Peptides against a protein of PDB entry 4QMF. Designs and how they scored, part 21

Target 1, 175 residues: chain A of PDB entry 4QMF
Amino acid sequence: ESSFMTLFPKYRESYLKTIWNDVTRALDKHNIACVLDLVEGSMTVKTTRKTYDPAIILKARDLIKLLARSVPFPQAVKILQDDMACDVIKIGNFVTNKERFVKRRQRLVGPNGNTLKALELLTKCYILVQGNTVSAMGPFKGLKEVRRVVEDCMKNIHPIYHIKELMIKRELAKR

## One batch from the design tools (peptide; aimed at target 1 H158)

Design b2_p17_1_s4 (made by RFdiffusion4, then SolubleMPNN; from b2_p17_1, 7 letters changed)
Fold by OpenDDE base, seed 4:
Structure b2_p17_1_s4 (fold): chain B 175 residues (1-175), chain A 17 residues (1-17)
Amino acid sequence: as target 1 above (175 residues)
Amino acid sequence: EEKLDEELNKLSEEILA
């Protein structure tokens, strides 16, 4: 049997309590057990004797990882689908200056979230910028592109260069 | 950088239109 555990920050506790029955129901379909530990502040997923697909535990691991990073359940649960992948990009260590960090993170999001939404469209990904992490869900190709844009942005490479590149690629793919 | 921010926003809006 395999199990995975992830810690979640205190501010997520209320939400996780609210949706945990939904998490349980979703994982029950795959005979994956799960536990929400409010004392420790952890989520655990575990295979059971009835788990048919041993690989589903890895997706369950990703599910709780995404939930811990503030991805809402209706989106996070899509990770259980075979065609869906995810990435959690740590952005907090690229810049030591807090003001610089905030500025670069905001640049990635853009006014009214326009930059992020555009990036989502171009990469066919879901993207959530929260705290010191960026969570993304989608095809592997798109995820690779997202990581590049995100990390480069934190390295002070302006996202506009990547957005233009992705636009060109998108147009070529339509042919 | 500020100029690029403005350009990026315009471009993003075009993409989303």
Scores: peptide ipSAE 0.725, ipTM 0.965, DockQ to the pose 0.962
OpenDDE base, seeds 1, 2, 3, 5: peptide ipSAE 0.720, 0.722, 0.718, 0.719; ipTM 0.965, 0.965, 0.964, 0.964

Design b2_p17_2 (made by RFdiffusion4)
Pose (drawn by RFdiffusion4):
Structure b2_p17_2 (pose): chain A 175 residues (1-175), chain P 17 residues (1-17)
Amino acid sequence: as target 1 above (175 residues)
Amino acid sequence: SPSDITHTDPADAPVPS
């Protein structure tokens, strides 16, 4: 009955093609069927007659969505867990110009990816920047903070204020 | 206002293989 599908770019196809057997196996634990269409370049997840809890299909939808945005499989299967939520943030419709978009996304990730790593340490979330999206996984509160930082960064508000704020909050909690 | 730091690092994470 329930079926969700997502599209993926070609540079991802090879990786998915070799790890798809691991995906259907992880989904087989929940009795969710999945198909990989190479010509169309898409992934589909479906519920079956023998699925115990149909609501997990939402998590399965998130899984393939994370897989379409260059999130590695071992990190991605964690969405099938309970205390795990995700957020794939679209950053495409903030800047009409291409140069400024790259400037702000590069500001988002920063030198050696340090500032991006700093966010991962402060929000306690996994974060991955890829093309037009920023994929995040982890606690709901930290996810809200990540979306806030990313969205406010793609707008010309620098991440330094946010990182300072989160650092101050963390040290205040340390007490 | 803070200035952006200039560098040549890639903005995207490596694609898994």

Design b2_p17_2_s1 (made by RFdiffusion4, then SolubleMPNN; from b2_p17_2, 9 letters changed)
Fold by OpenDDE base, seed 3:
Structure b2_p17_2_s1 (fold): chain B 175 residues (1-175), chain A 17 residues (1-17)
Amino acid sequence: as target 1 above (175 residues)
Amino acid sequence: EPEDVEHSDPVDVPIPV
């Protein structure tokens, strides 16, 4: 039997309590057991004797990881679909200076979230910037593009450069 | 797959949106 556990921060507790029945129901369809431990602040997923798809446990692992990183359940649960992948990009270690970190992270979001929205559209991904991570969900190709843009942003390459490049590539692909 | 334990990093700085 395989199991995975993810610790979540206290600020997610209330939300996770609210949606946990939905998590349980979604995982029950795949015969994956799950446990929410409010004392430890953990989510656990595990295979059962009735689990017929051994690969689904990895998706369940990803589900709880996404939930821990503030992805809403209606979006996070899509990870259980075969065509959906995810990536949790750690951004907190690229810059030691807090002010510089905040500034670069804000560049990724942009005014009114327009930069992030453009990136989501171009990569066909869902993207959530939260704390020291960027969570992304979508096709593998799109996820690779997101990771590049996010990491380069933290390395002081403005996202607009990559967005322009992606726009050009997409226009060329439509021909 | 072996058991895996992952800790979620806290949100140290809010994102102005």
Scores: peptide ipSAE 0.032, ipTM 0.628, DockQ to the pose 0.032
OpenDDE base, seeds 1, 2, 4, 5: peptide ipSAE 0.030, 0.028, 0.024, 0.026; ipTM 0.621, 0.622, 0.613, 0.616

Design b2_p17_2_s2 (made by RFdiffusion4, then SolubleMPNN; from b2_p17_2, 9 letters changed)
Fold by OpenDDE base, seed 3:
Structure b2_p17_2_s2 (fold): chain B 175 residues (1-175), chain A 17 residues (1-17)
Amino acid sequence: as target 1 above (175 residues)
Amino acid sequence: EPEDEEHDDPVDVPIPV
């Protein structure tokens, strides 16, 4: 049997306590056991003797990873679907200057979140910017595009350049 | 913005059957 554990920050504790029964119910459908440890600040998922699909434990691993990075449960639980993939992109190590980091991260979001919304629409992904990570959920091709735009943004390539390129590619694919 | 704590990657712990 396989087990995966992830830590979560203290500020997520109240929320995770609130939704943990829903997590348990979602994983029970696949005969995956789960544990919330409030002392350690961890989530654990485990296969059982009744687990039929051995691949579902990897989906459960991804679920708790997404929840730890502030993805809401109604969105994160979609990872259990076969056609859904995810990526957690670390952005905190591209720049040492905190002000420069904040400015580049803000460029990814844009005014009123419009830049991020445009990227979500073009890639068919859900995207959440939280702290030192960007969590994304969607088709594998879309996730690859999201990672490129996010990392390039942290390397001082403005997201609007990639958004324009993605718009052109989308229009060409419709012909 | 809440402080972003470093998180360990999920660990695989083999459980005996």
Scores: peptide ipSAE 0.027, ipTM 0.650, DockQ to the pose 0.028
OpenDDE base, seeds 1, 2, 4, 5: peptide ipSAE 0.023, 0.025, 0.024, 0.025; ipTM 0.622, 0.645, 0.629, 0.623

Design b2_p17_2_s3 (made by RFdiffusion4, then SolubleMPNN; from b2_p17_2, 9 letters changed)
Fold by OpenDDE base, seed 3:
Structure b2_p17_2_s3 (fold): chain B 175 residues (1-175), chain A 17 residues (1-17)
Amino acid sequence: as target 1 above (175 residues)
Amino acid sequence: EPEDVEHDDPVDVPIPV
């Protein structure tokens, strides 16, 4: 039997409590057990004797990881689909200066979220910037592109450079 | 039963709303 646990920040507690029945129902379809510990602030997923697919526990692990990083349940639960991959990109370690960190993170989002929306469309990914992480869900190729843009942004390469490049590549692929 | 524990980052900087 395999089990995975993730801690979640206190500000997620209320939300996780409200959706936990839906999490349980989604995982029950795969015979994966789950536990929400409000005292510790943790989520746990476990295989059971009835778990048929041994690989589903890894997707369950990814589910609770996404939920811990503020991804809404209706989006996060899509990770249980075979064609869906995810990545949680740590961005907090690229810059020690808090003001510089906030500025670079804001560049990734852009005015009214337009930069992030453009990146989502071009990579066919869902992307959520929260705290010290960027969560992404989508095809493997798109996830690689997202990680590159996100990490380069934190290294002071403006996302617009990559957005322009991705736009050109997309237009060339349609001809 | 193998158990894997993933911890959140110790400092989470919220995005301004």
Scores: peptide ipSAE 0.044, ipTM 0.640, DockQ to the pose 0.066
OpenDDE base, seeds 1, 2, 4, 5: peptide ipSAE 0.028, 0.027, 0.040, 0.031; ipTM 0.626, 0.604, 0.647, 0.626

Design b2_p17_2_s4 (made by RFdiffusion4, then SolubleMPNN; from b2_p17_2, 9 letters changed)
Fold by OpenDDE base, seed 5:
Structure b2_p17_2_s4 (fold): chain B 175 residues (1-175), chain A 17 residues (1-17)
Amino acid sequence: as target 1 above (175 residues)
Amino acid sequence: MPKDVEHDDPVDVPIPV
């Protein structure tokens, strides 16, 4: 039997309490047990003697990881689908200066979220920028592209450069 | 039981809504 635990920040507590019954119900379908610890600020998932597919515990691990990083439950629960992958990209360690961090993080979002929306459409991913992480959900190819753009943005390469490149590559692949 | 633990970034700052 296997178990995984993730810590969550205090500001997520109220939301996680609200949706925890839905988490429990989603995991019960796979005979995965789960625990929300409000004192420690942790979520735990574990296999049971009734768990049929041992690989589902890894998807349950990814579910609680996404929830800890502010992904809403209706989106995060899609990780339990076989065709869905995720990535949690740490962005906080690329720059020491807080103002430079905030400016570079804001470039990922862009005016009215338009930069982020363009990246989501081109990669076929869901993308959420929150705190020191970017959470992404989608196909493995799209996730690889998202990670490249996100990391390069934190290295001071503007996302618009990669968006233009992805657009050109997409148009060339249609011919 | 095998147990794996994932930790959040201790300097995490939320984006204001």
Scores: peptide ipSAE 0.129, ipTM 0.747, DockQ to the pose 0.067
OpenDDE base, seeds 1, 2, 3, 4: peptide ipSAE 0.033, 0.023, 0.026, 0.030; ipTM 0.623, 0.607, 0.615, 0.603; seeds 2, 3 fail the geometry check

Design b2_p17_3 (made by RFdiffusion4)
Pose (drawn by RFdiffusion4):
Structure b2_p17_3 (pose): chain A 175 residues (1-175), chain P 17 residues (1-17)
Amino acid sequence: as target 1 above (175 residues)
Amino acid sequence: EEEELLEKALEELEEEL
């Protein structure tokens, strides 16, 4: 009955092709069927007659969505867990110009990826920047903070204010 | 190590701003 599909870019195909056996196995635990269409370049997840809880298909949809945005499989299967949520943030329709887009995305990740790592430490979330998207995984509150930072960064508001704020909040909670 | 990274990240953000 229930079926969700997503598209993936070609540079990702090789990785998925070699880890797909691990994906259908992880999904087999929940009795969710999945197909990988190489010609179309897509992934599909479906519920079956023998699926215990159909609602997990939503999580399965998230899994393949994370896999389409260059999130590594070991990190991605965590979405099949309970205390895990995700958010794939689209950053394409903020800037019409290409140079400015790269400027603000690079500002998002920063030198040596430090400021991106700092966000991971402060929001307690896994964050991955890829092409036109920023994929995030972890606690709901931290996810809200990540989206806030990313969206406000793709708009010309620098992430320094947010990082400082979160640092202050953290130290205040330490007390 | 994480604290040092955070301090370094703040410095880098201040320089960029």

Design b2_p17_3_s1 (made by RFdiffusion4, then SolubleMPNN; from b2_p17_3, 6 letters changed)
Fold by OpenDDE base, seed 3:
Structure b2_p17_3_s1 (fold): chain B 175 residues (1-175), chain A 17 residues (1-17)
Amino acid sequence: as target 1 above (175 residues)
Amino acid sequence: SDEKLLEEAIKELEEEL
C-alpha cells in the first residue's frame, strides 16, 4: 500500500473542512482512501486493496498538494483526469529581498490579472499565484512553458517577453 | 475573441513598462 501526506497552513483549514466530503467522494471512485487531520494540519491519501490502478495514487498525491496550495477543489479535482498534469513552482527562493520578491510576483499577475490570463490562454493551463508558489494545471507542454515564464520572471525577465513569443508561435500554428 | 483580449492585455502591459 502506498500513502502520501501533505501539510496545509492553518488559514486553509476552514475551506478544506467544507470540501472534504467532495474530496472523499472523488477519491472513492478510484478506491483511494483519504484522511483530513485537523490537529496536525495534514491531508493523507492511501491506496486500498480495491485500488485498481496503482498510478492513481500519484494523482491523488497531486490533488492534496494542489489543495494545500489554495487551488479550489473544482479545479484541483481535474488532476484525476488522465490528460491533466500539474506543477507547483517554488518562487520564494529566487530573491532574498522581500520587496523585490513581491514586485516580481506581481508582474506574473499584472494589472487586473491580465498577464496571468494571457499566459493561461497561451499555455492552455490553469495558473494560481499564491504565497511562495505558483500552481499550474494543464498539458505537459504548457506546464513547461509556464515554469519557464515564472522562473524567468523571478529572475527579472518580464513575462511580456515570453507572452509575445507565445503569441507569435500561436499565429504561426494557425497557418 | 481571445486574440483581441491578448492584444489588449499586451497593450496594457506595454503601457505599464
Scores: peptide ipSAE 0.096, ipTM 0.774, DockQ to the pose 0.716
OpenDDE base, seeds 1, 2, 4, 5: peptide ipSAE 0.044, 0.091, 0.044, 0.042; ipTM 0.727, 0.770, 0.723, 0.721; seed 2 fails the geometry check

Design b2_p17_3_s2 (made by RFdiffusion4, then SolubleMPNN; from b2_p17_3, 7 letters changed)
Fold by OpenDDE base, seed 1:
Structure b2_p17_3_s2 (fold): chain B 175 residues (1-175), chain A 17 residues (1-17)
Amino acid sequence: as target 1 above (175 residues)
Amino acid sequence: SDEKLLKEAIEELEKEL
């Protein structure tokens, strides 16, 4: 029997309450139990005696982790698919200056979201920039690329340089 | 196409540099 718990920020409570029945239904298909604790501000997932695939609990863990970091349920629930992985990248500890942090975080999004859109297309990942974290979902290779770009951005390397590199690699791979 | 979208995005991003 395995169990995992994650805390969520207060501002996420209202949304989580709204979608929790959907979370329960999605996990019930895999015989994974779940609990939303509004007092503690936590989500818990747990295997049951009827859980067939023992590995699904790890995906359930990832699901609640993503939900805690503001990923919408229709996207987050895709983590239960075998071909989907995720990463939660902490970006809040690279810069101590708040203004510098905000500026570098904004570079990840770019004008009209174009930077983020380009990165999503090139890596075949879903990417959400929220608060002190960047959440990503997609193939492992793409996730590694996302993490590199995100962390380098927080280290003052503009994402456009990585995007150009990825575009060149994409063109070279065409045949 | 994705290629067209990417090229357009890069052009817009370059204006910000």
Scores: peptide ipSAE 0.157, ipTM 0.824, DockQ to the pose 0.684
OpenDDE base, seeds 2, 3, 4, 5: peptide ipSAE 0.154, 0.076, 0.079, 0.068; ipTM 0.821, 0.749, 0.748, 0.746

Design b2_p17_3_s3 (made by RFdiffusion4, then SolubleMPNN; from b2_p17_3 with E1M E2D E7K E15K)
Fold by OpenDDE base, seed 4:
Structure b2_p17_3_s3 (fold): chain B 175 residues (1-175), chain A 17 residues (1-17)
Amino acid sequence: as target 1 above (175 residues)
Amino acid sequence: MDEELLKKALEELEKEL
């Protein structure tokens, strides 16, 4: 038996309650059990005797991790697909100054979300900037690129430079 | 990939640099 648990912040409780039946249904298809504990503020996933694929529990772990970090269920549930990977990038520890942190985090999003949108398109990833984390979902190669851009942004390298680099790489790959 | 969307996004980003 394999089991994984994640805590979620209080502000996610209402949403998680709303979608938990959908989570249960999605995991039931794989014979993965799940529990939402509102007292502790935790989500748990575990294999059952009927679980056929032992690897699916790791995807279930990732599902609850994504949900805890404010990824909407319709997006997060895609992690159960074989070709989908995810990454939760902690950004809160790169800068001690709160104002500087907020400014650098905002650069990831950019005006009208255009920076984030460009990065999503270039990496073929979904990207959510929330609180002290950036959640990403997509192919492994794309996720690696996202992590680089995100971490470098927090290190004061503007995302536009990486976006230009990714554009060049894309053009070269088409030839 | 939406090439037109990407182009527009990049153009807007370049204007803000």
Scores: peptide ipSAE 0.088, ipTM 0.754, DockQ to the pose 0.533
OpenDDE base, seeds 1, 2, 3, 5: peptide ipSAE 0.038, 0.060, 0.058, 0.042; ipTM 0.678, 0.738, 0.735, 0.717; seed 3 fails the geometry check

Design b2_p17_3_s4 (made by RFdiffusion4, then SolubleMPNN; from b2_p17_3 with E2D E4K K8E E11K)
Fold by OpenDDE base, seed 5:
Structure b2_p17_3_s4 (fold): chain B 175 residues (1-175), chain A 17 residues (1-17)
Amino acid sequence: as target 1 above (175 residues)
Amino acid sequence: EDEKLLEEALKELEEEL
């Protein structure tokens, strides 16, 4: 029997309550049990004696991790698909200065969200910048690229340089 | 379509630098 638990911030409580029946239904298809604890502020997933695929519990773990980091359920539930991976990148510890942190985090989004949109297209990933984390979902290769860009951004390397590089690589691959 | 969007996004980003 395997079990995983994740804590969620108080501001996510109302949303998680509204979608928890959908979470339960999605996991029931795989005979994974789940519990929402509003007192502790936690989500738990666990295998049952009827769980057929032992690996699905790891995807369930990732599901609740993504939900805790503000990823919407319709997107987060895609993690249960075989070809989908995810990454939660902690960005809050790269810079001690609050203003500098906010500035660099904003660069990931960019004007009109164009930086984020470009990065999503080039990496074939979903990307959500929220609080002290960046959540990403997609192919493993794309996720590695996202993490590099995100971490470098927090290290004061502007995302545009990576975007240009990825665009060049994309053009070369078409030939 | 995506290629066009990328090119336009790049232009806008370059203007911000």
Scores: peptide ipSAE 0.120, ipTM 0.796, DockQ to the pose 0.679
OpenDDE base, seeds 1, 2, 3, 4: peptide ipSAE 0.042, 0.118, 0.046, 0.087; ipTM 0.723, 0.790, 0.729, 0.753

Design b2_p17_4 (made by RFdiffusion4)
Pose (drawn by RFdiffusion4):
Structure b2_p17_4 (pose): chain A 175 residues (1-175), chain P 17 residues (1-17)
Amino acid sequence: as target 1 above (175 residues)
Amino acid sequence: EDEIIEKAIEEMEEEME
């Protein structure tokens, strides 16, 4: 009955093609069927007659969505867990110009990826920047903070204010 | 980890200058 599909770019195909057997196996634990269409370049997840809890299909949809945005499989299967949520943030329709987009996304990740790592440490979330998206995984509150930072960064508001704020909040909680 | 955060703040302050 329930079926969700997503598209993936070609540079991702090889990776998925070699790890797909691991995906259907992880999904087999929940009795969710999945198909990888190479010509169309898509992934599909479906519920079956023997699926215990159909609602997990939402998680399965998130899994393939994370897989379409260059999130590694070992990190991605964590979405099938309970205390895990995700958020794939679209950053394409903020800037009409290409140069400025790259400027602000590079500002988002920063030198040696440090500021991006700092966000991971402060929001307690896994964050991955890829092309037109920023994929995040972890606690709901931290996810809200990540979306806030990313969206406010793709708009010309620098992430330094946010990082400082989160650092102050953390030290206040330390007390 | 704290050192990474401090370093990231320093790098952002440099960019702001």

Design b2_p17_4_s1 (made by RFdiffusion4, then SolubleMPNN; from b2_p17_4, 8 letters changed)
Fold by OpenDDE base, seed 3:
Structure b2_p17_4_s1 (fold): chain B 175 residues (1-175), chain A 17 residues (1-17)
Amino acid sequence: as target 1 above (175 residues)
Amino acid sequence: DEKIIEEAIKELEKELE
């Protein structure tokens, strides 16, 4: 039998406690067991002898990974759907200067979050910028595009370049 | 959706000026 564990930061504890019954119920449908360890600060998912689809454990692994990175449960639980994939992009290692890091991360979000929302719409992905990571959920093609934009942004390539490109592609697809 | 994207692009262009 397979099991996966993910550590979560202390500030997530209260929220995770609140939604853990919902997590348990969602995973029970697939006969995946789960444990919230408040002492260690970890979430664990594991197959049982009643688990029918062995591949679902990988999605359960992704679920707890997303929850640990501050993705809300109503969004994170969608990872259990067959057509949904995710990516956790580490952005903290591209820039050594803290101020430069903050500025580039903010460019990704944009005024009132409009830049990020535009990117979400163009890629058909959910995107959450939190701390040193960007969490994304959606189709594989969209996720690939998100990673490109995010990493390039941290490399000082402004998101507008890719957003304009994606907009052009979208317009062409309507023809 | 298209309006939102266009507005975002407009805002970004201003930042690059």
Scores: peptide ipSAE 0.192, ipTM 0.823, DockQ to the pose 0.935
OpenDDE base, seeds 1, 2, 4, 5: peptide ipSAE 0.097, 0.184, 0.186, 0.092; ipTM 0.771, 0.821, 0.824, 0.766

Design b2_p17_4_s2 (made by RFdiffusion4, then SolubleMPNN; from b2_p17_4, 7 letters changed)
Fold by OpenDDE base, seed 4:
Structure b2_p17_4_s2 (fold): chain B 175 residues (1-175), chain A 17 residues (1-17)
Amino acid sequence: as target 1 above (175 residues)
Amino acid sequence: DDEIIEEAIKLLEEELK
């Protein structure tokens, strides 16, 4: 039997309590057990004797990881699909200066979220910029591109350069 | 989708000018 546990910040508690029945129902379809510990501030998933696909536990692990990083349940639950992957990119350690960090993080979002929307469309990924992490869900190819753009942004390479590159690649692929 | 992307690029280019 396999189990995975993740901690979540206190500010996520109320939301997680609200959606936990939905989490349980989604995982029950795969005979994966789950526990929300409000005292410890943790989520746990584990296989049972009735778990048919042992690989689904890894997706369940990813589910609680995404939920801990503020991804809403209707989006996070899609990780249980076979064709869906995810990545949680830590961005908090690239810059020591808080103001510089905030500015670079904001560049990922851009005016009215347009930069982020463009990146999501080009990579076919869902992307959430929150706190010290960027959570992404989508195909592996797209996730690789997202990570590159995100990390480069934190290294002071503006996302526009990558967006232009991705747009060119997209145009070439249509021909 | 292409229009959204192109608009975003345009706005970003203007921001960098």
Scores: peptide ipSAE 0.222, ipTM 0.838, DockQ to the pose 0.785
OpenDDE base, seeds 1, 2, 3, 5: peptide ipSAE 0.147, 0.218, 0.179, 0.172; ipTM 0.788, 0.833, 0.796, 0.794

Design b2_p17_4_s3 (made by RFdiffusion4, then SolubleMPNN; from b2_p17_4 with E1D E6K M12L M16L)
Fold by OpenDDE base, seed 2:
Structure b2_p17_4_s3 (fold): chain B 175 residues (1-175), chain A 17 residues (1-17)
Amino acid sequence: as target 1 above (175 residues)
Amino acid sequence: DDEIIKKAIEELEEELE
């Protein structure tokens, strides 16, 4: 049997409590057990004797990882689909200066979140910027591009470069 | 979708100027 655990921040506790029955139901379909530990502040997923697909535990691991990083359940649960992948990109360690960090993170989001929305459309990914992480869900190719843009942004390469490039590629693909 | 992307690019270009 396989088991995975992830910690979640205190501010996430209330939300996780409200949706945990839904998490349980979603995982029950795959005979994956789950536990929410409010004392430790952790989520755990486990295979059972009835788990048919051993690989689903890895998706369950990803599910709780996403939930811990503020991805809402209706989106996070899509990770259980075979064609869906995810990535949690740690961005907090690229810049030591807090002000610089905030500035670069804001560049990724852009005015009214439009920069991020454009990136989502171009990569066919869901992207959530929260705290010191960026969570993304989508096809593997798209995820790879998201990570590139996100990390480059934190390295002071403005997202516009990649967005324009992706837009050009998109236009060419329509021809 | 294209319009959304184009608007985003325009906004970014304006910020860089």
Scores: peptide ipSAE 0.383, ipTM 0.899, DockQ to the pose 0.843
OpenDDE base, seeds 1, 3, 4, 5: peptide ipSAE 0.234, 0.354, 0.334, 0.332; ipTM 0.837, 0.890, 0.882, 0.882; seed 3 fails the geometry check

Design b2_p17_4_s4 (made by RFdiffusion4, then SolubleMPNN; from b2_p17_4, 5 letters changed)
Fold by OpenDDE base, seed 2:
Structure b2_p17_4_s4 (fold): chain B 175 residues (1-175), chain A 17 residues (1-17)
Amino acid sequence: as target 1 above (175 residues)
Amino acid sequence: DDEIINKAIEELEKELE
């Protein structure tokens, strides 16, 4: 049997309590057990004797990881689909100065979130910027691009370069 | 989709000016 645990921040507790029955139901379809520990502040997923697909536990692991990083359940649960992958990008260590960090993170999001929305469309990914992490869900190729843009942005490379590049690639693909 | 992307690019270009 396989088991995975992830910790979640205190501010996430109320939400997780609210949706945990839905999490349980979603995982039950795959015979994956799950536990929400409010004392420790952790989520756990486990295979059972009835788990048919041994690989689904890895997706369950990803599910709780996404939930811990503020991804809403209706989006996070899509990770259980075979064609869906995810990435949690830690951005907090790229810059030592807090003000610089905030500025670069905001640059990634852009005015009214339009920069991020454009990136989502171009990569066919869902992207959530929260705290010191960026969570992304989508096809593997798209995720790779997201990570590149996100990390480069934190390294003071403006995302416009990548967005324009992706736009060009998209146009070429339509031909 | 293209409209959204183009708008975003326009905004970014403006910020870089």
Scores: peptide ipSAE 0.526, ipTM 0.931, DockQ to the pose 0.896
OpenDDE base, seeds 1, 3, 4, 5: peptide ipSAE 0.496, 0.511, 0.503, 0.490; ipTM 0.926, 0.928, 0.927, 0.924

